# Designs tried in a protein design run: peptides against a protein of PDB entry 7RZF. Part 88

Target 1, 358 residues: chain A of PDB entry 7RZF
Amino acid sequence: PFQEEHLKQLYKIVPIKDIRNLYVTFPIPDLQKYYKSNPGHYLGHLIGHEGPGSLLSELKSKGWVNTLVGGQKEGARGFMFFIINVDLTEEGLLHVEDIILHMFQYIQKLRAEGPQEWVFQECKDLNAVAFRFKDKERPRGYTSKIAGILHYYPLEEVLTAEYLLEEFRPDLIEMVLDKLRPENVRVAIVSKSFEGKTDRTEEWYGTQYKQEAIPDEVIKKWQNADLNGKFKLPTKNEFIPTNFEILPLEKEATPYPALIKDTAMSKLWFKQDDKFFLPKACLNFEFFSPFAYVDPLHCNMAYLYLELLKDSLNEYAYAAELAGLSYDLQNTIYGMYLSVKGYNDKQPILLKKIIEKM
Target 2, 358 residues: chain A of PDB entry 7RZF as posed
Amino acid sequence: PFQEEHLKQLYKIVPIKDIRNLYVTFPIPDLQKYYKSNPGHYLGHLIGHEGPGSLLSELKSKGWVNTLVGGQKEGARGFMFFIINVDLTEEGLLHVEDIILHMFQYIQKLRAEGPQEWVFQELKDLNAVAFRFKDKERPRGYTSKIAGILHYYPLEEVLTAEYLLEEFRPDLIEMVLDKLRPENVRVAIVSKSFEGKTDRTEEWYGTQYKQEAIPDEVIKKWQNADLNGKFKLPTKNEFIPTNFEILPLEKEATPYPALIKDTAMSKLWFKQDDKFFLPKANLNFEFFSPFAYVDPLHSNMAYLYLELLKDSLNEYAYAAELAGLSYDLQNTIYGMYLSVKGYNDKQPILLKKIIEKM

## One batch from the design tools (peptide; made by RFdiffusion4, then SolubleMPNN)

Design b2_p13_7_s4 (from b2_p13_7, 11 letters changed)
Fold by OpenDDE base, seed 5:
Structure b2_p13_7_s4 (fold): chain B 358 residues (1-358), chain A 13 residues (1-13)
Amino acid sequence: as target 1 above (358 residues)
Amino acid sequence: MSKRGVGKRTVEP
């Protein structure tokens, strides 16, 4: 385990590739025995959330961060890490201290709100869906994976243990949150901007780095992280499927899409799934406009329209994606194309949201 | 080191 001397450290690392990354790492207890409650997953879900009022949403609004990943990572035997990793912009590289301040402000928001059973339930439901409709893996890889995880889980649970949540444990969530403090932090900044400014070389990979103690004033600044009113818990995910009924095959099911509606304004083709028998659908819409590609101006306007539409849909995109729904919007020479894919149960909700923004 | 990142955008192929 890390001793106190290994905490409050900053590592400036020179990458081989031109990448800018920030890793904010906290040592945490081994959570393996708590797999049925998975408090690290709960916190990773919230910290890594991409919706309105999320940590990522705020950091993106500042132009500092492109992507964020939050979650637990296995360490050595008997301990784990909680890591918040962000992809930094060039501007974000100049604001690392402020980015970390925002991380602690969000963590403080999670403390203030306390553990939410509904969030746990959403995680449980999402994981149950992921388990139930898990794709077939290559047998060799799957067998090797299962053999590996048999060291961690009971034989009877080995298939379910990575997915199925059973117990809401607010005490364990709080316990992990109590480890996510400035005094326990290890920071690594990865950037080529540190080239020629390092004093150490890593023995195994030859990675150049500099290690510095984080100043006590900076630690205190992070310890005094106020509640930022921009941070909010996510709203309930309306896209989580609850109905998985598969309709029986129609007696006259055609091997190809059948034209089921033909009007002056619309044609509709339908093909029932006769192969996979999944509670999923693919909705494809082609919109025709005689103006979409008539000249360069209209073409650019149609492009700009779709980019604006996509931007306006970002608030739903993440929640839909978590729930196994996706959409795609593309310009065509005839107009625009919309695709909605995933679990059929909540596709009408997503489709409605898209149409309301159009 | 298994990245159990929660936010995997499952891009269906």
Scores: peptide ipSAE 0.012, ipTM 0.541, DockQ to the pose 0.091
Fold by OpenDDE base, seed 4:
Structure b2_p13_7_s4 (fold): chain B 358 residues (1-358), chain A 13 residues (1-13)
Amino acid sequence: as target 1 above (358 residues)
Amino acid sequence: MSKRGVGKRTVEP
């Protein structure tokens, strides 16, 4: 385990590739024995959330961060890490201290709200769906994976242990949150901007880096992280499927899409799934407009419209993606194409949200 | 295996 001397450290690392990353790392207890409650996944879900009021949403609004990942990482036997990793913009590289302040403000928000059973239930439901409808893997890869995880889980649970949550443990969530403090932080900044400014070389890969102590003033600034009123817990994910009924094959099911509606304004083609028997659908809409491609101006306006529409849908996109729904919007020479894919149960909700924004 | 929180699967460096 890291000693106190290994905490409150800043690493400036020179990458081979032109990348800008920030890693904020906290040593945490070994959570492996708590896989049925998985408090690290709960916190990773919230810290890594991309919806309104999330850490990522705020950091994106400032132009500092492109992507964020939060979660537990295995260390050595008997300890783990919780890591918040962000892809930095050029501007974000100048605001690393403020980015980390926002991380601690969000963590403070999580402490103030306390563990939420409904969030755990959503994680449980999402994982159960992911397990139930898991795609077939290549046998060789699957067997090798299972053989590896047999070191961590009972034989009877080896197939389920990575997915199924059983126990809401607010005590363990709080225990992990108590480790996510400025006094326990290790910061790594990865950027080519540190080239020629490093004093150490990593032994194995020759990676150039500099190690510095984080100033006590900066630690105190992070310790005094207030409640930022922009941070909110996510809303309940309305896209989590609850109905998995597979409708029986129609007696007259055609091997090809059948025209089931033909009107002056719309044609509807339908094909039932006769192959996969999954509670999933693909809804494809082609919207025709004589104006979409009439001239270069209209073409560009149609493009801009879709970009703005996609941007306006970002709040739903993440929640839908978590729930195994996806959408796609594309310009066509005839107008616009919309695709909605995934679990059929909540597709109407996503479709409605898309149409309301159009 | 580190269960990364729900973010886009960024490739580990």
Scores: peptide ipSAE 0.017, ipTM 0.550, DockQ to the pose 0.179; fails the geometry check
Fold by OpenDDE base, seed 1:
Structure b2_p13_7_s4 (fold): chain B 358 residues (1-358), chain A 13 residues (1-13)
Amino acid sequence: as target 1 above (358 residues)
Amino acid sequence: MSKRGVGKRTVEP
């Protein structure tokens, strides 16, 4: 475990690749024994959320961050880390202290709201879906993985332990939140802008870095992180599938799509799944417009329209993706293509939202 | 399912 001397440290690291990353790391207890409640996953789900009122949404709105990942990481035996990692913009590299302040404001929001059983239930449901409809893995890789995790889980649970949540443990969520404090922070900034400004070289990889103590004034600033009214808990994920019924194969099912509707304004083709027998569908729409590709101006306007449409759908895209739904929008020479894929149960909800934004 | 946001993808340098 890190001693107090290893906390409140800033590392400036020179990468080989042109990347800008921030790592905010907290030492936490070993959570492996709590796999049935998985409090680190609960916190990672919220801190790493991409919806409205999320940490990422606010940091993106400021132009400081492109992506955010939050969650637990295995350390050495007997301890773990909770890490918040962001991809920084050039502007974000200048605002690292403020980015971390926003992280602590969001963490403070989580403390103020307390553990939410409904969030745990969503995590449970999502993981149960992921387990139930898990794709076939290559036997060699799967066997090696199972052999490895047998060291951590009972034999009877080895297949389920990484997925199935059983126990809502607010006490453990609070325990982990109590470790996510400025006094326990380790910060690493990765950027080529530190080239020629480092004083140390890592022994194994030759990575150039500088280590500095974080000033007490900065730590105090983060300790006094107020409640930022822009931060909100996510709304309930309406895209989580609950119906997994697979309809029987029709006796007249064709191996190819059949034309089931033909009108002056629309054609509809249908093919039942005869191969996979999954509660999933692929909806594909081709919209025809005589204006879509008539000239360069209209082509660019059609492109801009789709980019704006995609941007307007970003609020739903993350929640849909978590629930195993996806959409795709593309320009075609004839107009526009829309695809909606994933679990069929909630596809109508996603499709409706797309059409309402169009 | 892409577990967007969950720390399993976080690699410290």
Scores: peptide ipSAE 0.012, ipTM 0.552, DockQ to the pose 0.289
Fold by OpenDDE base, seed 3:
Structure b2_p13_7_s4 (fold): chain B 358 residues (1-358), chain A 13 residues (1-13)
Amino acid sequence: as target 1 above (358 residues)
Amino acid sequence: MSKRGVGKRTVEP
């Protein structure tokens, strides 16, 4: 466990690769016994959220951060960490103090709103879906994994304990939130910009680093993090599947895609799943345009259009991805390709949003 | 086993 002397520390680390990362780490109690409520997962879901009003959305809007991951990490027996990790831009590397301020502003927003049972329910539903439709793992790896986790979970629950949430525990969420404070922080900045500016070498890998105490004035700034009005809780995830009905195989089902509609403007091919019997579909659309690849200008315009479209869909894409939906948009020499994949129940919602943005 | 947060797991190699 970290002692007080290990808190409020800044580590400047020189990577081998050209990467820019920020790690904001908090020591937290061992949450293993609370696996049925999993308060660290609840907080990781919100802090790591990519939707409107999220921490990542705001930090991206400033050009400081590319990606954000939030969540609990195992330490050793009897302690854990909560870590917020971001991929920094070059500009973000100059604004690390402000980035961390925004993290504490978001954490303060979570305190102000309090634990939300509906958010827990979404996490529960998502995890239940993930468990129910879990892919087959390699037996050797799976058995070894199960054998390992038998040390932590009852035999009867060993298969479900990593997935199924049972209990909403607002008290435990608040308990973890109370550990996410500036006085408990450890900061690591990973960047080549620290080359030649380090005074220590790590023993095992020879990693060059510098350790500094975070100034008390900076800690106080973070302690006084106000409510930033840009931060909002996510909206309800409309893409969470609720219908898992598998339609019976049609009597006329062919082993290959059949042409079911042929018009002057469209052809529709259909194949029913005759093998997996999953409540999933794959929708593929090829849009043909004589203009898409007529010259280099049109080709570049079509590319830019798709990049802008993807950017405009980013908010929905995350919520859809969480719910086991995905989309893909690509330029083709003939026009544009769209794919929508995942649970069939909410695919029409995602497809509609994509088409409305097009 | 790192319960990777729901964010895109950049597996650092």
Scores: peptide ipSAE 0.010, ipTM 0.539, DockQ to the pose 0.133; fails the geometry check

Design b2_p13_8_s1 (from b2_p13_8, 10 letters changed)
Fold by OpenDDE base, seed 4:
Structure b2_p13_8_s1 (fold): chain B 358 residues (1-358), chain A 13 residues (1-13)
Amino acid sequence: as target 1 above (358 residues)
Amino acid sequence: VEIRVREFGLPLK
């Protein structure tokens, strides 16, 4: 495990590929024994959230970060890490200290709000759905994976242990949050901009890097992270499916889509799933407008409209994706195409929100 | 989101 001398360190690393990444790492206790409550997953879900008021949303709004991932990572036996990883923009590379300040502001928000049982319940429900409707894996890969995880879980739980949450443990969430402090931080910045500015070489791969102590003033700045009013807990994910009923095959089920509605304003084709028997649907809408492709101006206006519509739907995109829903919007020569896919239970909610934004 | 931490070979001492 890292000793105190290994904390509050900054690593500047030269990558082979042209990438810009920031890794903010915290040593944490081994959470393996707590897999039924998985406090690291709870924190990873919130810190890695992409919705309004999230850490990523704020960092994106500043043009500093493209993507963010948060969660626990296994170390050696008896310790783990909590890592926040971001993909940096060129501008973000200049604002690493401020990015990390925002991370600590968000963590401070999590401390102020305390552990939320409803958030745990959403994680539990999402993981249960993921387990229940898990796709078939290639046998060789699956068996190898299972053989590996047998070292960590009881035989009876080996299939479920990575998915099924059982216990809300606010004490463990707080315990992990208490480790996410500036005094415990290890920072790694990965950028080609450090080429020729390094003084060390990694032994195994020859990776060039520089190690520096983080200045006490910077640590103090992060320790004094205030509550940023832009940070909010996520809203409840309304897209999480709760009904998984599979309707019986209709007697008149056709192998191809059947026209079930034909009006002057709409045609509707329907095909029941006769193959997969999953609580999923694919809704495809083609909107026809005689103006969509009449001339180059209208074509460009239709394009701009869809880009604005997509932007306006970003608030729902992440929550829908977490819940196993997806949507797609495309321009066509006839107008617009909308697709909504995933669990059928909450598709009407997503569809309604899309239509309200249109 | 599951951290697929691409293993950058940071020496885990």
Scores: peptide ipSAE 0.012, ipTM 0.356, DockQ to the pose 0.073
Fold by OpenDDE base, seed 3:
Structure b2_p13_8_s1 (fold): chain B 358 residues (1-358), chain A 13 residues (1-13)
Amino acid sequence: as target 1 above (358 residues)
Amino acid sequence: VEIRVREFGLPLK
């Protein structure tokens, strides 16, 4: 376990690749025994959320961060880490202290709101869906994985333990959240901008780095992180499927798409799944416009329209993705292409939102 | 999201 001397440290690391990353790491207790409640997953889901009022949304709005990942990571036996990892912009590299301040403001928001049972329930439902419709893995890899996790889980639960949540434990969520404090932080900044500015070399890989203590004034600034009114808990995910009924194969089901509607303004083809028998559908729409590609101006207008449409849909895209729904929007030489894929239950909701924004 | 945290060899010391 890290001792106090290993906390409040800043590492400036020179990568081989041209990458800019920030790692904010907290030592946490070993949560392995709490796999049925998985408090680290709950916190990772919220901290790593990409919806409106999320940490990532705010950091993106400032132009500082491209991507954010939050969650628990295994350490050695008897301890774990909670890590917030962000991909930094060039501007974000100059604002690392402020980025971390925003992280602590979001963590403070989570403390103020307290553990939410509905968020746990969504995580439970999402994981149950992921387990139920898990793809087949390569037997060799799967067997090796199962053999590894048998050290951590009872034989009876070994297949379900990584997925099925059983217990809402607000006490454990609060316990982990209490470890996410500035006094417990380890910061690593990875950037080529530190080349020639390092004083140490890592023994095993020859990675150049500099280690510095984080100033007490900076720690105090993070400790005094106030509530930022821009941070909000996510809304309920309306895209989580609840109906998994598979409709019986139609008696006249064709092996190819059949034209089921033909009008002056629309054609509709349908093919029922006769192979996979999954509660999933693929909806594909091709919109035709003679104006979409008539000249360079119209082509650029059509492109700009789709980019603006995608931007306006970003608020739903993440929630849909979490629920196993995806959409795609593309310009074509004939107009526009829209695809909606995933669990069929909530596809109408996503489609409606797309059409309302169009 | 599989947190493939690439183990940057941060000195464990």
Scores: peptide ipSAE 0.006, ipTM 0.343, DockQ to the pose 0.080
Fold by OpenDDE base, seed 2:
Structure b2_p13_8_s1 (fold): chain B 358 residues (1-358), chain A 13 residues (1-13)
Amino acid sequence: as target 1 above (358 residues)
Amino acid sequence: VEIRVREFGLPLK
């Protein structure tokens, strides 16, 4: 385990690839025995959230970060890490201290709000869905994976232990959250901008790096992270499916889409699933407009309209994706194409939101 | 997204 001398360290690393990454790492206790509550997953879900009021949303709004991932990582036996990783913009590389300040502001928000049972329940439900409708894996890879995880889980639970949450443990969430402090931080910045500014070489891969102590003033700045009023807990995910009923095949089910509605303004084709028997659907809409492609101006206007529409839907896109829903919007020579895919239960909600933004 | 962060080549001593 890291000793005190290994904490509050900054690593400047030269990558082979042209990448800009920030890794903020915290040593945490071994949480393996708590797999039924998985407090690290709870925190990873919130810290890694992409919705309004999230850490990523704020960092994106400043132009500093493109992507963010938060979660637990196995260390060695008896300890783990919690890591927040971001993809930095060129501007973000200049604001690393402020990015980390925002991380601690968000963590402080989580402390102030306390553990939320409804968030745990959403994580539980999402994981249960993911388990229940898990795709078939290649047998060789699957067996090797299962053999590996048999070291960590009871035989009876080995298939479910990575997915099924059972217990809400606010005490464990608070315990992990208490380890996410500036005094426990290890920071790594990965950028080619450190080329020629390093003094060490990593033994295994020859990676050039510099190690520095983080100044006490910077640690204190992060320790004094205030509540940033821009940070909010996510809203409840309305897209999480709850109904998984598969309707029986109609006796007259056709192997091809049947025309079930024909009007002057609309045609509707339907094909029941006769192959997969999943509680999923694909909704495809083509909107026709004589103006969409009449000239270069209208074509560009139609393009800009769709880009603006997509941007306006970003607030729902992440929550829908987490729940196994997706949408696609495209320009066509005839107008616009919309696709909504995933679990059928909450597709009407997503479709309604799309239409309301149109 | 929660990603189980894979191996950092940083010497975890």
Scores: peptide ipSAE 0.016, ipTM 0.395, DockQ to the pose 0.096; fails the geometry check
Fold by OpenDDE base, seed 5:
Structure b2_p13_8_s1 (fold): chain B 358 residues (1-358), chain A 13 residues (1-13)
Amino acid sequence: as target 1 above (358 residues)
Amino acid sequence: VEIRVREFGLPLK
């Protein structure tokens, strides 16, 4: 485990690839024994959230970060890490201290709100769905994986342990959250901008880096992170499926899509699933407009319209994705194409939101 | 509007 001397360290790392990344790492206790409550996943879900009022949403609004991943990572035996990793913009590389301040402001928001049972329940439900409808894996890889995880889980639970949450443990969430403090931080910045500014070389891969102590003033600044009013807990995810009923095959089920509605304004084709028997659907809509491709101006206006529509739908995109729903919007020479895919139960909700924004 | 509702249980690849 890292000693106190290994904390409050900044690593400037030269990558081979032209990438800009920030890693904010906290040593945490081994949470393996708490897999039934998985407090690290709870925190990763919130810190890594992409919805309105999230850490990522704010950092994107500043133009500093493109992507964010938050979660627990296995260390060596007996300890873990909690890592917040962001993809930095060129501007974000200049604002690393402020980015980390925002991270601690969000963490402070989580402390102020305390553990939320409804958030745990959503994580539980999402994981249960993921388990129940897990895709078939290659047998060799699957067997090897299962053999590996038998070292960590009881035989009876080995298939479920990585997915099924059983216990809401606010005490464990608070315990992990208490480790996410500036005094426990290890920061790594990965950028080619550090080329020629390093003084150390990693032994195994020859990676050039510089190690520096984070100034006490910076640590204090992060310790004094206030509540940023822009940070909010996510809203309840309305897209989480609850109905998984598979309707029986119709007696007249056709092997191909059948035209079930034909009107002057619309044609509807339907094909029942006769292969997978999953509670999933694909809704495909083609909208026809005589203006879509009439001239370059209209073509560009149709493009801009879809870009604006996608932007306006971004607030739902992440929540839908978490729930196993996706949508796609494309321009066509005839107009536009909309696709909604995933679990059928909440597709009408997502579709309604899309149509309301259109 | 051609609404092609394909309820295909597509495996999310």
Scores: peptide ipSAE 0.017, ipTM 0.473, DockQ to the pose 0.024

